# Designs tried in a protein design run: peptides against a protein of PDB entry 4QMF. Part 52

Target 1, 175 residues: chain A of PDB entry 4QMF
Amino acid sequence: ESSFMTLFPKYRESYLKTIWNDVTRALDKHNIACVLDLVEGSMTVKTTRKTYDPAIILKARDLIKLLARSVPFPQAVKILQDDMACDVIKIGNFVTNKERFVKRRQRLVGPNGNTLKALELLTKCYILVQGNTVSAMGPFKGLKEVRRVVEDCMKNIHPIYHIKELMIKRELAKR

## One batch from the design tools (peptide; aimed at target 1 I163 K164)

Design b2_p29_4_s4 (made by RFdiffusion4, then SolubleMPNN; from b2_p29_4, 13 letters changed)
Fold by OpenDDE base, seed 5:
Structure b2_p29_4_s4 (fold): chain B 175 residues (1-175), chain A 29 residues (1-29)
Amino acid sequence: as target 1 above (175 residues)
Amino acid sequence: MEAEEKKKKDEELLKKLYEEIEKLLEELK
């Protein structure tokens, strides 16, 4: 038997309470048990004796990880699908200066969110920039590209340069 | 002078790239 636990920030408590029955229902289909601990501020997933697929517990782990990082349930629950992968990219440790951090994080979003939307379209990923992490869901190839762009952005390489490269690659692939 | 010229060129490039991104978003909608 395997179990995984994830802590969540206090500001997520109200939302998690409202959707927890849906989480339970989704995981019950796979015979995965789950617990929301409001005192500790944690979510736990566990295999049961009835769990058939041993790999599903890892997806359940990813589900609660995504929920803790503000991914909404209708999107996060898609991680239980076989063709869906995710990545949680820690961005808070690349720079020590808070103002520089905020500025670089904002570059990922861009004017009217267009930079982020372009990156999502080009990589076929869902991307959420929140706090000290960027959460992404999609195909492995797309996730690899997202991580590169996000990390380079925090290293002061503007996302637009990578997006331009991805645009060129996309056009070449259509020929 | 060289640093200022480089900054100006980079800003112009970024502006053009943003326009291209906006066009891409419009085409993919």
Scores: peptide ipSAE 0.068, ipTM 0.631, DockQ to the pose 0.035
OpenDDE base, seeds 1, 2, 3, 4: peptide ipSAE 0.058, 0.068, 0.058, 0.068; ipTM 0.647, 0.629, 0.651, 0.634; seed 3 fails the geometry check

Design b2_p29_5 (made by RFdiffusion4)
Pose (drawn by RFdiffusion4):
Structure b2_p29_5 (pose): chain A 175 residues (1-175), chain P 29 residues (1-29)
Amino acid sequence: as target 1 above (175 residues)
Amino acid sequence: SELGEEFIEALEEEDFEKAMELLDKLYEE
């Protein structure tokens, strides 16, 4: 009955092609069927007659979505867990110009990826920047904070104010 | 490059004042 599909770029195909057996196995634990269409370049997740809890299909949809945005499989299967949520942030329709987009996304990740790592430490979330999207995984509150930072960064508001704020909040909680 | 690595170390160690100063330096650059 329930079926969700997603598209993936070609540079991702090779990776998925070699790890797909691991995906259908992880999904087999929940009795969710999955197909990988190479010609179309898509992934599909479906519920079956023998699926215990159909609602997990939503998590399965998130899994393949994370896989379509260059999130590594070992990190991605965590979405099939309970205390895990995700958020794939679209950053394409903020800037019409290409140069400025790269400027702000690079500002988002920063030198050596440090500021991006700092966000991972402060929001307690896994964050990955790829092309037109920023994929985030972890606690719901930290996810809200990540979306806030990313969205406010793709708009010309620098991430330094946010990082400072989160650092101050953390030290205040330390007390 | 080294300034940024120090910022991440200080941030992981929760050396708050040092991490703030390093963050300001990075922002000024």

Design b2_p29_5_s1 (made by RFdiffusion4, then SolubleMPNN; from b2_p29_5, 12 letters changed)
Fold by OpenDDE base, seed 5:
Structure b2_p29_5_s1 (fold): chain B 175 residues (1-175), chain A 29 residues (1-29)
Amino acid sequence: as target 1 above (175 residues)
Amino acid sequence: SKLYEEFLKALEAEDFEKALELLIEIEKL
């Protein structure tokens, strides 16, 4: 039997407790078992003898990973759909200086969240910037684009330049 | 598109806030 475990930060505990029955119900439809361990601060998913599709455990793994990184349940649960993929991009290790890190992360969000919204629209992805990670959900092609923009932003390439390129490509494709 | 041209001008002027607002508006059309 396959099993995956993900740790979550303490500040997520209250929220996870409130939605865990919904998580259990969603996974029960696929005969995937799950456990919330409040002492360790972990979520676990595992196949059961009744699990029919062995690949669904990987989606369950992704579900708890997304929840641990502050993605709300109504959005995270969509990962169980066949046409939905996700990516959790670690951004905390690109720069050692904390002030520089915060500045570059803020560039990704932009004023009033407009940079992030523009990127979501162009890539057809959901994107959440939280702490040292960026969580994204959507089509594989879009996710690849998101990762490039996010990582380059942390490497001091302003997202607006990539957004310009994406916009130009989109306009050319309409012709 | 007029909006697209304004978007590019805003980028060239490094007015990123305006550029992003225009881009969002373009994508809603």
Scores: peptide ipSAE 0.105, ipTM 0.712, DockQ to the pose 0.081
OpenDDE base, seeds 1, 2, 3, 4: peptide ipSAE 0.048, 0.068, 0.072, 0.067; ipTM 0.631, 0.665, 0.673, 0.661

Design b2_p29_5_s2 (made by RFdiffusion4, then SolubleMPNN; from b2_p29_5, 11 letters changed)
Fold by OpenDDE base, seed 4:
Structure b2_p29_5_s2 (fold): chain B 175 residues (1-175), chain A 29 residues (1-29)
Amino acid sequence: as target 1 above (175 residues)
Amino acid sequence: SELAERFLKALEEEKFEEALELMEKLEEL
């Protein structure tokens, strides 16, 4: 049997408490046990003797990982679907200057979140920029593109460049 | 922004040529 644990920041505690019954119910359908430890600030998922699909524990792992990174439950729970993948991209280590980090992170979001929305549409992914991570959910191809754009943005390549590239690529792919 | 909304709508509708044109206009602002 397998188990996975993730830590979550203190500011996430209140929300996690409010939705934990929903998490439990969602995982119970797959016979995955889960524990919210408020003292340690952790979430744990575990297989049980009744777990039928051995791969579902990995999705459960991803679920708690996403929840820890501020993805709301109604979105995060979609990871349990067979066709849904996710990626948590660490962005905090690309630049040492905090102000530069904030500026580059803001470029990824753009005015009124429009840059991010454009990326979501082009990659067919959900994308959440939070703190030092970007959480993405969607098809593997889209996730690969998201990671490239996100990392390049932190390397001072403006997302607009990639948006144009993606648009052209999508147009050329039309049949 | 109305222009931004039109841009996103074009993307949603997979009208990428139109979206490119709209993006150019957005960049000019």
Scores: peptide ipSAE 0.550, ipTM 0.910, DockQ to the pose 0.679
OpenDDE base, seeds 1, 2, 3, 5: peptide ipSAE 0.048, 0.538, 0.540, 0.073; ipTM 0.626, 0.907, 0.908, 0.673

Design b2_p29_5_s3 (made by RFdiffusion4, then SolubleMPNN; from b2_p29_5, 13 letters changed)
Fold by OpenDDE base, seed 2:
Structure b2_p29_5_s3 (fold): chain B 175 residues (1-175), chain A 29 residues (1-29)
Amino acid sequence: as target 1 above (175 residues)
Amino acid sequence: SSLAEKFLEALEKEDFKTALELLEELEKL
């Protein structure tokens, strides 16, 4: 038997309550049990005797991890698909200065979210910047690229540099 | 901006040559 638990911030409680029946239904298809603990502020997923694929519990773990970091359920539930991977990138500890942190995080999003949208298109990933984390979902190769761009951004390398690099790489790959 | 929209459209069409040119123009603004 395998079990995973994740904590979620208080501000996510109301949303998680609204979608938990959908979470339960999605996981029931794989015979994974789940529990929402509003007192502790936690989500738990567990294998059962009827769980056929033991690897699905890891995807269930990822599901609750994504939900805890404000990824909407319709997007997060896609993690249960075989070809979908995810990454939760902690960005809060790269800089101690709050103002610097906010500025660098804003660079990742860009005007009207255009920088982030460009990065999503180039990496074929979904990307959500929320608080002290960046959540990404997509192909493994794309996720590696996202992590590099995100971390470098927090290290004061502007995302535009990587966007140019990614475009060049994609163009060259057509040859 | 119109230029930014064109840039994203080029990316969506996987026209990376055009997208790169547009991005270079955007950076000059």
Scores: peptide ipSAE 0.556, ipTM 0.919, DockQ to the pose 0.666
OpenDDE base, seeds 1, 3, 4, 5: peptide ipSAE 0.550, 0.508, 0.495, 0.485; ipTM 0.917, 0.905, 0.901, 0.899

Design b2_p29_5_s4 (made by RFdiffusion4, then SolubleMPNN; from b2_p29_5, 14 letters changed)
Fold by OpenDDE base, seed 4:
Structure b2_p29_5_s4 (fold): chain B 175 residues (1-175), chain A 29 residues (1-29)
Amino acid sequence: as target 1 above (175 residues)
Amino acid sequence: SELYEKFLKALEEEKFEEALKLLEEIEKL
């Protein structure tokens, strides 16, 4: 029997309450039990005697992790698919200056979110920038690229340079 | 392709709206 727990911020409580029945239903299909603890502010997933695929608990772990980081349920639940991976990238520790942090995080998003959208398209990933984390979902190769771009952005390397590199790589791959 | 070249140029010039439109066109190919 395996169990995983994640904490979530208070501002996420209302949303999680509204979608928890859907979470339960999605996990029930895999015989994974789940608990929403509003007092502690935690989500827990655990295997049961009926759990057939032992690996699904890891995906359930990832599901609650994504939900805790503000990923909407309709997107987060896709993690239960076999071909879907995720990454939660901590970005809060790269810069100590708050203003600099905000500026660099904004560069990752770009005007009207266009930089982020371009990165999503190029990596074939879903990407959500929220607080001190960036949540990404997609193929492993794409996730690796996303992490590089995100971390480098926080290290003051503008995402546009990586986007250009990714475009070049895609162009070369078509030859 | 020509679309990729235009996209890269747009990105280099930080014309993100144009670049995004071009990229969307590229993704449809």
Scores: peptide ipSAE 0.185, ipTM 0.750, DockQ to the pose 0.076
OpenDDE base, seeds 1, 2, 3, 5: peptide ipSAE 0.116, 0.146, 0.138, 0.172; ipTM 0.713, 0.716, 0.724, 0.761

Design b2_p29_6 (made by RFdiffusion4)
Pose (drawn by RFdiffusion4):
Structure b2_p29_6 (pose): chain A 175 residues (1-175), chain P 29 residues (1-29)
Amino acid sequence: as target 1 above (175 residues)
Amino acid sequence: SEEEELWKLLEESFGKDFVEELKKEIEEL
């Protein structure tokens, strides 16, 4: 009955093609069927007659969505867990110009990826920047903070204020 | 370990001035 599909870019196809056997196996634990269409360049997840809890299909949809945005499989299967949520943030429709987009996304990730790593440490979330999207995984509150930082960064508001704020909150909690 | 890594990343991203200012603000609080 329930079926969700997503598209993936070509540069991702090879990776998925070699790890797909691991995906259908992880999904087989929940009795969710999945198909990888190479010509169309898409992934599909479906519920079956023997699926115990159909609602997990939502998580399965998130899994393939994370896989379409260059999130590694070992990190991605964690979405099938309970205390795990995700958020794939679209950053394409903030800037009409291409140079400024790169400027703000690079500002988002920063030198050596440090600022991006700093966000991972402060929001306690896994964050990955790829093309037009920023994929996040972890606690709901930290996810809200990540979306806030990313969205406010793609708008010309620098991440330094946010990182300072989160650092102050963290030290205040340390007390 | 994570705390030390975080301070090192903040220093490499925003510089010593930022770290010193941030530590002063934390001490005031």

Design b2_p29_6_s1 (made by RFdiffusion4, then SolubleMPNN; from b2_p29_6, 13 letters changed)
Fold by OpenDDE base, seed 1:
Structure b2_p29_6_s1 (fold): chain B 175 residues (1-175), chain A 29 residues (1-29)
Amino acid sequence: as target 1 above (175 residues)
Amino acid sequence: MEDEELKKLLLESYGEEFLKELEEEIAKL
């Protein structure tokens, strides 16, 4: 039997407690067991003897990873769908200066989150910027595009250039 | 519907000049 564990930050504990029954119910449909350890600050998922699809444990692993990175449950649980993939992009190590980091991260989000929303529409992904990571969910092609834009943004390449490119590609695809 | 929503988001984030440049590039396709 397979198992995976992920740690979560303390500030996430309260929320995880509130949704854990929903997590359990969602995973029970696939006969995946799960444990929330508040002492260690960890989530664990495990296959059982009744697990029908052994591959679902990998999606369960991704679910707890997303939850640990502040993705809300109603969105994170979609990872259990066959057509849904995810990526967790580490952005905290691209720059050492805190102010520069914050500014570049803010460029990715944009005014009222509109830059991020535009990127979501163009890539058909869900995107959440939290702390030192960006969590994304969607098709593999879209996820690759998101990672490129996010990493380049942290390398001081403004998202506008990628958005323009994606818009042009979108228009070409309509023809 | 998605295109109009997208244009609105881009307008708010990057302004009219960006949209004009984009439209010009699209028109050349």
Scores: peptide ipSAE 0.378, ipTM 0.865, DockQ to the pose 0.916
OpenDDE base, seeds 2, 3, 4, 5: peptide ipSAE 0.376, 0.361, 0.218, 0.354; ipTM 0.864, 0.859, 0.763, 0.856; seed 4 fails the geometry check

Design b2_p29_6_s2 (made by RFdiffusion4, then SolubleMPNN; from b2_p29_6, 13 letters changed)
Fold by OpenDDE base, seed 1:
Structure b2_p29_6_s2 (fold): chain B 175 residues (1-175), chain A 29 residues (1-29)
Amino acid sequence: as target 1 above (175 residues)
Amino acid sequence: SEDEELKRLLIESYGEEFLKELEEEIKKL
């Protein structure tokens, strides 16, 4: 038997309570048990005797990780699909100055979120910027690009340079 | 199309000049 636990911040509690039945239902299809502990502020997933695919527990682990980082359930649950991977990128430790942090984080998002949307299209990933983390879901190669852009942005390399590179690669791939 | 959407997003984020420069570079490929 395998089990994984993740903690979630207090501000996430209300939402998690509202969707937990849906989480349970989704995991039940794979015979994975789950527990929401409101006292500890944790989510747990566990294999059962009826778990058919032993690897699904790792995806369940990723599911609760994503949920803890504010990814909405309808998106997060897609992690259970075989072709979907994820990454949670910590961005809060690159800059000590709060104002500089906010400014660099905003560059990732851009006006009306357009920079982020462009990056999503170019990498074929879902990307969510929340607090001190960036959550991404998609193909492995796309996730690598997302991490590079995100971390470089926090290191004061503007996303525009990476987007330009990705656009060129996209055009070349059409040939 | 997806390409048109992408271009729109980039124009709004970085301006038309950025897109023009990018297009010029692509043409040289």
Scores: peptide ipSAE 0.568, ipTM 0.927, DockQ to the pose 0.921
OpenDDE base, seeds 2, 3, 4, 5: peptide ipSAE 0.555, 0.557, 0.563, 0.558; ipTM 0.922, 0.923, 0.927, 0.926

Design b2_p29_6_s3 (made by RFdiffusion4, then SolubleMPNN; from b2_p29_6, 10 letters changed)
Fold by OpenDDE base, seed 1:
Order: sequence, then C-alpha cells, then structure tokens
Structure b2_p29_6_s3 (fold): chain B 175 residues (1-175), chain A 29 residues (1-29)
Amino acid sequence: as target 1 above (175 residues)
Amino acid sequence: SDDEELKELLKESYGEEFVEELEKEIAEL
C-alpha cells in the first residue's frame, strides 16, 4: 500500500476541519483513505486493498499538497480529474529583502487581482498566490507558462512583458 | 468572450494605451 503525508500551517487548521468530510467523500469514490491529524498538523492519503486505479494516489497526494497551500477545496478537488495537473512554485528564496519580496509578489497579483486574472485567462490555469508559494492548476502547457512568469517576476521581470508575449502567441495560434 | 474580458482586465491594470499598442502590434503581424 502507498501513502503520502503533507504538513499544513496552523492557520489552515480551522478550514481543513470544515471541509475534511468533503475530502473524505471525494477520495472514497476512488477507494483512497485519508486522515487529518490535528496534533501533528498533517494530512495523509493512502491506497487500500479496494483501490482499483493505483495512479489516483498521486492525484490524492497533489490534492492534500494544494489544500495545505490554501487552495479552496472546490478548486483543489478538480486535481482528481484526468486532464488537470498542478504546480506549487516556491517564491520565497528569490529575494532576501522582505519589502522587495512583497513588492514583486504584489506585481503578480496587480490592482484588484487583474494581473493574476489575466494570466489565468492566458494560460487557462487557476493561480493562487499565498505566502511563499504560488499554486497553479491546469494543463501542462499553461503550468509551464505560469512558472516562467512567476519566477521571472521574482527575478524583477515585470509580468506585463510576459502578458504581451502570451497575447501575441495566442493571436498567432489562431492563424 | 474571453478576449473581451482579457482586454478589460489589461486596461484596468496597465491602461488603455498599453492595450492599444498591443492591438497595433498584433495587427501588424
């Protein structure tokens, strides 16, 4: 039997408690067992003798990883679909200065979150900026684009440059 | 449409001039 564990931060505990029954129901459809450990602050998923698709455990692993990084359950649970992939991009180590880090992270979001929404539309991904990570869900091509934009932004390349590039590529693909 | 929504978001974030310049560049392709 295969199992995976993910730690979650304390501030996520209350939310995880409220949605854990929904997590259990979603995973039960695939005969994947799950455990929420509030003492350790961990989530565990594991195969059972009734698991018919051994590959689903990897998606269950990704589910708890996304939940630990503040992705809402209604979005995170979509990872169980065959056409959905995810990426958790670590952004906290690109800049040592806290103020510079916050400013560059804010550029990814933009006013009213519009920069992020534009990137979501262009890449066909869901994107969540939280703490020292950016979580993304979508097709592999889109995820590669998201990672490039996110990492370059932390390296002081403005998202506007990539938005322009992505729009040009999109128009060229229509021809 | 997704295209109209995208343009609106870009206008709000980067200004109308940015979108106009981008549309011009696309038209010249």
Scores: peptide ipSAE 0.432, ipTM 0.893, DockQ to the pose 0.870
OpenDDE base, seeds 2, 3, 4, 5: peptide ipSAE 0.417, 0.431, 0.410, 0.428; ipTM 0.888, 0.892, 0.886, 0.891

Design b2_p29_6_s4 (made by RFdiffusion4, then SolubleMPNN; from b2_p29_6, 8 letters changed)
Fold by OpenDDE base, seed 1:
Structure b2_p29_6_s4 (fold): chain B 175 residues (1-175), chain A 29 residues (1-29)
Amino acid sequence: as target 1 above (175 residues)
Amino acid sequence: MEDEELKKLLEESYGKEFVEELEKEIAKL
């Protein structure tokens, strides 16, 4: 039997409690067991003797990882689909200055989140910026593009340059 | 619909001039 555990921050506890029955139900369909430990502040997923697809445990691992990083359940649960992948990009270590970090992170989001929405459309990914991480869900190709844009943004390369490149590639693909 | 939505998002984030320049570059492809 395989098991995976992830820790979650205290501020996420209340939300996780509210959706845990839904998590349990979603994983039960795959005969994956799960445990929410409020004392430790952890989520655990485990295969059972009735688990039909052993590979689903890796998706369950990704599910709890996404939930720990503030991805809402209705979105995070889509990771259980075969065509869905995810990535959690650490952005907190690219700059030491807090103000510079906040400014670069804000460039990634843009006014009213429109830069992020544009990136989501161009990459066919869901993207959530939270704290020191960016969580993304979508096709592998799209995830690779998201990681490049996110990391370059933290390296002071404005997302606009990547958006332009992605737009050009999109139009070329239509011919 | 996606293209128009994307255009609107880009205009709001980067301005109409950026989108116009991008469209000109695309038209030359």
Scores: peptide ipSAE 0.350, ipTM 0.856, DockQ to the pose 0.884
OpenDDE base, seeds 2, 3, 4, 5: peptide ipSAE 0.331, 0.335, 0.219, 0.331; ipTM 0.847, 0.849, 0.770, 0.846

Design b2_p29_7 (made by RFdiffusion4)
Pose (drawn by RFdiffusion4):
Structure b2_p29_7 (pose): chain A 175 residues (1-175), chain P 29 residues (1-29)
Amino acid sequence: as target 1 above (175 residues)
Amino acid sequence: EEEEDEFLEKVIEELEEQLEEEEEEEEEE
């Protein structure tokens, strides 16, 4: 009955092609069927007659969505867990110009990826920047904070204010 | 914990420098 599909870029195909056997196995634990269409370049997840809880298909949809945005499989299967949520942030329709987009995304990740890592430490979330998207995984509150930072960064508001704020909040909680 | 605090302080310094450069570029324009 329930079926969700997603598209993936070609540079990702090779990785998925070699790790797909691990994906259908992880999904087999929940009795969710999955197909990888190479010609179309897509991934599909479906529920079956023998699926215990059909709602997990939503998580399965998130899994393949994370796989389409260059999130590594070991990190991605965590979405099949309970205390895990995700958010794939689209950053394509903020800037019409291409140079400015790269400027703000590079500001989002920063030198040596430090500021991006700092966000991971402060929001307690896994964050990955790829092309037109920023994929995030972890606690719901931290996810809200990540979306806030990313969206406010793709708009010309620098991430320094946010990082300072989160640092102050963290030290205040330390007390 | 100490290593993380040092790292975050370093990240703040880097971000302050980057923000100052962006402000200077805007003033020049």

Design b2_p29_7_s1 (made by RFdiffusion4, then SolubleMPNN; from b2_p29_7, 12 letters changed)
Fold by OpenDDE base, seed 4:
Structure b2_p29_7_s1 (fold): chain B 175 residues (1-175), chain A 29 residues (1-29)
Amino acid sequence: as target 1 above (175 residues)
Amino acid sequence: EEEEEKFLEEVLKQLEKELEEEKKEKEKE
């Protein structure tokens, strides 16, 4: 039997409590057990003797990982689909200066969230910028692009350069 | 798709303006 556990921050507790029955129901379809530990502040997923596909536990692992990073359940649960992948990009360690960190993180979002929306469109991914992580869900190719843009942004390469590149690539693909 | 393209073009214009403003601010420092 396989199990995975993830910790979640205290501010997520209330939300996780409200959706945990839905998590349980979604995982029950795959015979994956789950536990929400409010004392420890953890989520655990486990295979059972009835788990048909042992690989589904990795999807369940990803689900709780996404939930811990503030991805809402209706979006996060899509990770259980075979064609859906995810990435949780740690951005908090690229810069030591808090102000610089905030500035670079804000560039990913942009005015009115338009930069982020543009990236989502161009990569065909869902992207959530929250705290010290960027969570993304979508096709592997798109996720690779998201990671590049996010990491480069934290390295002081403005997302505009990647957006331009992605737009050009999109246009070329129409030919 | 056409609406998406228009949106992306507008985003580029906005970002180009912001980038230019940031460069000018750095030059003043």
Scores: peptide ipSAE 0.590, ipTM 0.900, DockQ to the pose 0.829
OpenDDE base, seeds 1, 2, 3, 5: peptide ipSAE 0.588, 0.585, 0.586, 0.585; ipTM 0.899, 0.898, 0.898, 0.898

Design b2_p29_7_s2 (made by RFdiffusion4, then SolubleMPNN; from b2_p29_7, 13 letters changed)
Fold by OpenDDE base, seed 1:
Structure b2_p29_7_s2 (fold): chain B 175 residues (1-175), chain A 29 residues (1-29)
Amino acid sequence: as target 1 above (175 residues)
Amino acid sequence: DEEEEKFLEEVLKELEEELKKEEEEKKKK
């Protein structure tokens, strides 16, 4: 049997408590057991003897990883679908200056969140910018594009240049 | 769709203006 554990920050505890019954119900459909440990501040998923698909445990692992990084349950639970993948991109290590970090992170979101929405449309991904990470969900091709844009943004390459490139690629694909 | 395309074009214009503002601020420093 396989087991995976993920730690979560204290500020996430209240939310996780409120949705844990929904997590349990979603995983029960796949015969995956789960545990929320409020003392340690961890989530655990485990296969059971009734788990027929051994690959589903990896998706369950990804589910708790996404939840730990503030992805809402209604979105995070989509990771259990066959065509859905995810990525958690660490952005905190690219810049040591706090002000510069905040500025570059804000560029990912943009005015009224429009930069982020544009990236989501062009990559067919869900994207959440939170703290020192960016969480993304979608097809592998889209996730690769998201990671490139996010990392380049933290390296002071404005997302507009990638958005232009993605728009051109989208237009060319219509031909 | 056409609505998405219009949105994306508007976002580009908005971001171009933001870049212009950032460059102007940089010149003033």
Scores: peptide ipSAE 0.600, ipTM 0.911, DockQ to the pose 0.740
OpenDDE base, seeds 2, 3, 4, 5: peptide ipSAE 0.598, 0.597, 0.598, 0.597; ipTM 0.910, 0.909, 0.910, 0.911

Design b2_p29_7_s3 (made by RFdiffusion4, then SolubleMPNN; from b2_p29_7, 13 letters changed)
Fold by OpenDDE base, seed 4:
Structure b2_p29_7_s3 (fold): chain B 175 residues (1-175), chain A 29 residues (1-29)
Amino acid sequence: as target 1 above (175 residues)
Amino acid sequence: DEEEKKFLEEVLKELEKELKEEEEEKKKK
């Protein structure tokens, strides 16, 4: 039997408690067992003898990973779909200066969240900037683009340059 | 699609303005 565990921050506990029945139900459809440990602050998913698709455990792993990083359940659960991929990009290690980190992270979001919305449109991904990570869900090509933009932003390359590039590529694809 | 294009163009304009403002603020410091 295969199992995966992820830790979650304390501030996420209340939310996870409220949606855990829904998590259980979603995973039960695939005969994946799950455990929420409030003492340890962990989520665990595991295959059972009734698990039909052995690969679904990897998606279950990704589900709890996304939930731990504040992705809402209605969005995170989509990872169980065959055509949906995800990426959790660690952004907290690019700079040591907190102010610089916050500034660069804010650039990903932009005014009124418009930078993020633009990136979501151009990459066809869902993107959540939270804490020390950026969570993304979507097609593999889009996810690669998101990672590039996010990492470059943390390296002090403003997202505007990537947005311009992606817009040009989009127009070229129409020709 | 056309509405999205318009949105993206407006976002670019906003970001370009912000970049200029940020550069000006840096010069003042």
Scores: peptide ipSAE 0.593, ipTM 0.906, DockQ to the pose 0.756
OpenDDE base, seeds 1, 2, 3, 5: peptide ipSAE 0.591, 0.589, 0.592, 0.591; ipTM 0.905, 0.904, 0.905, 0.907

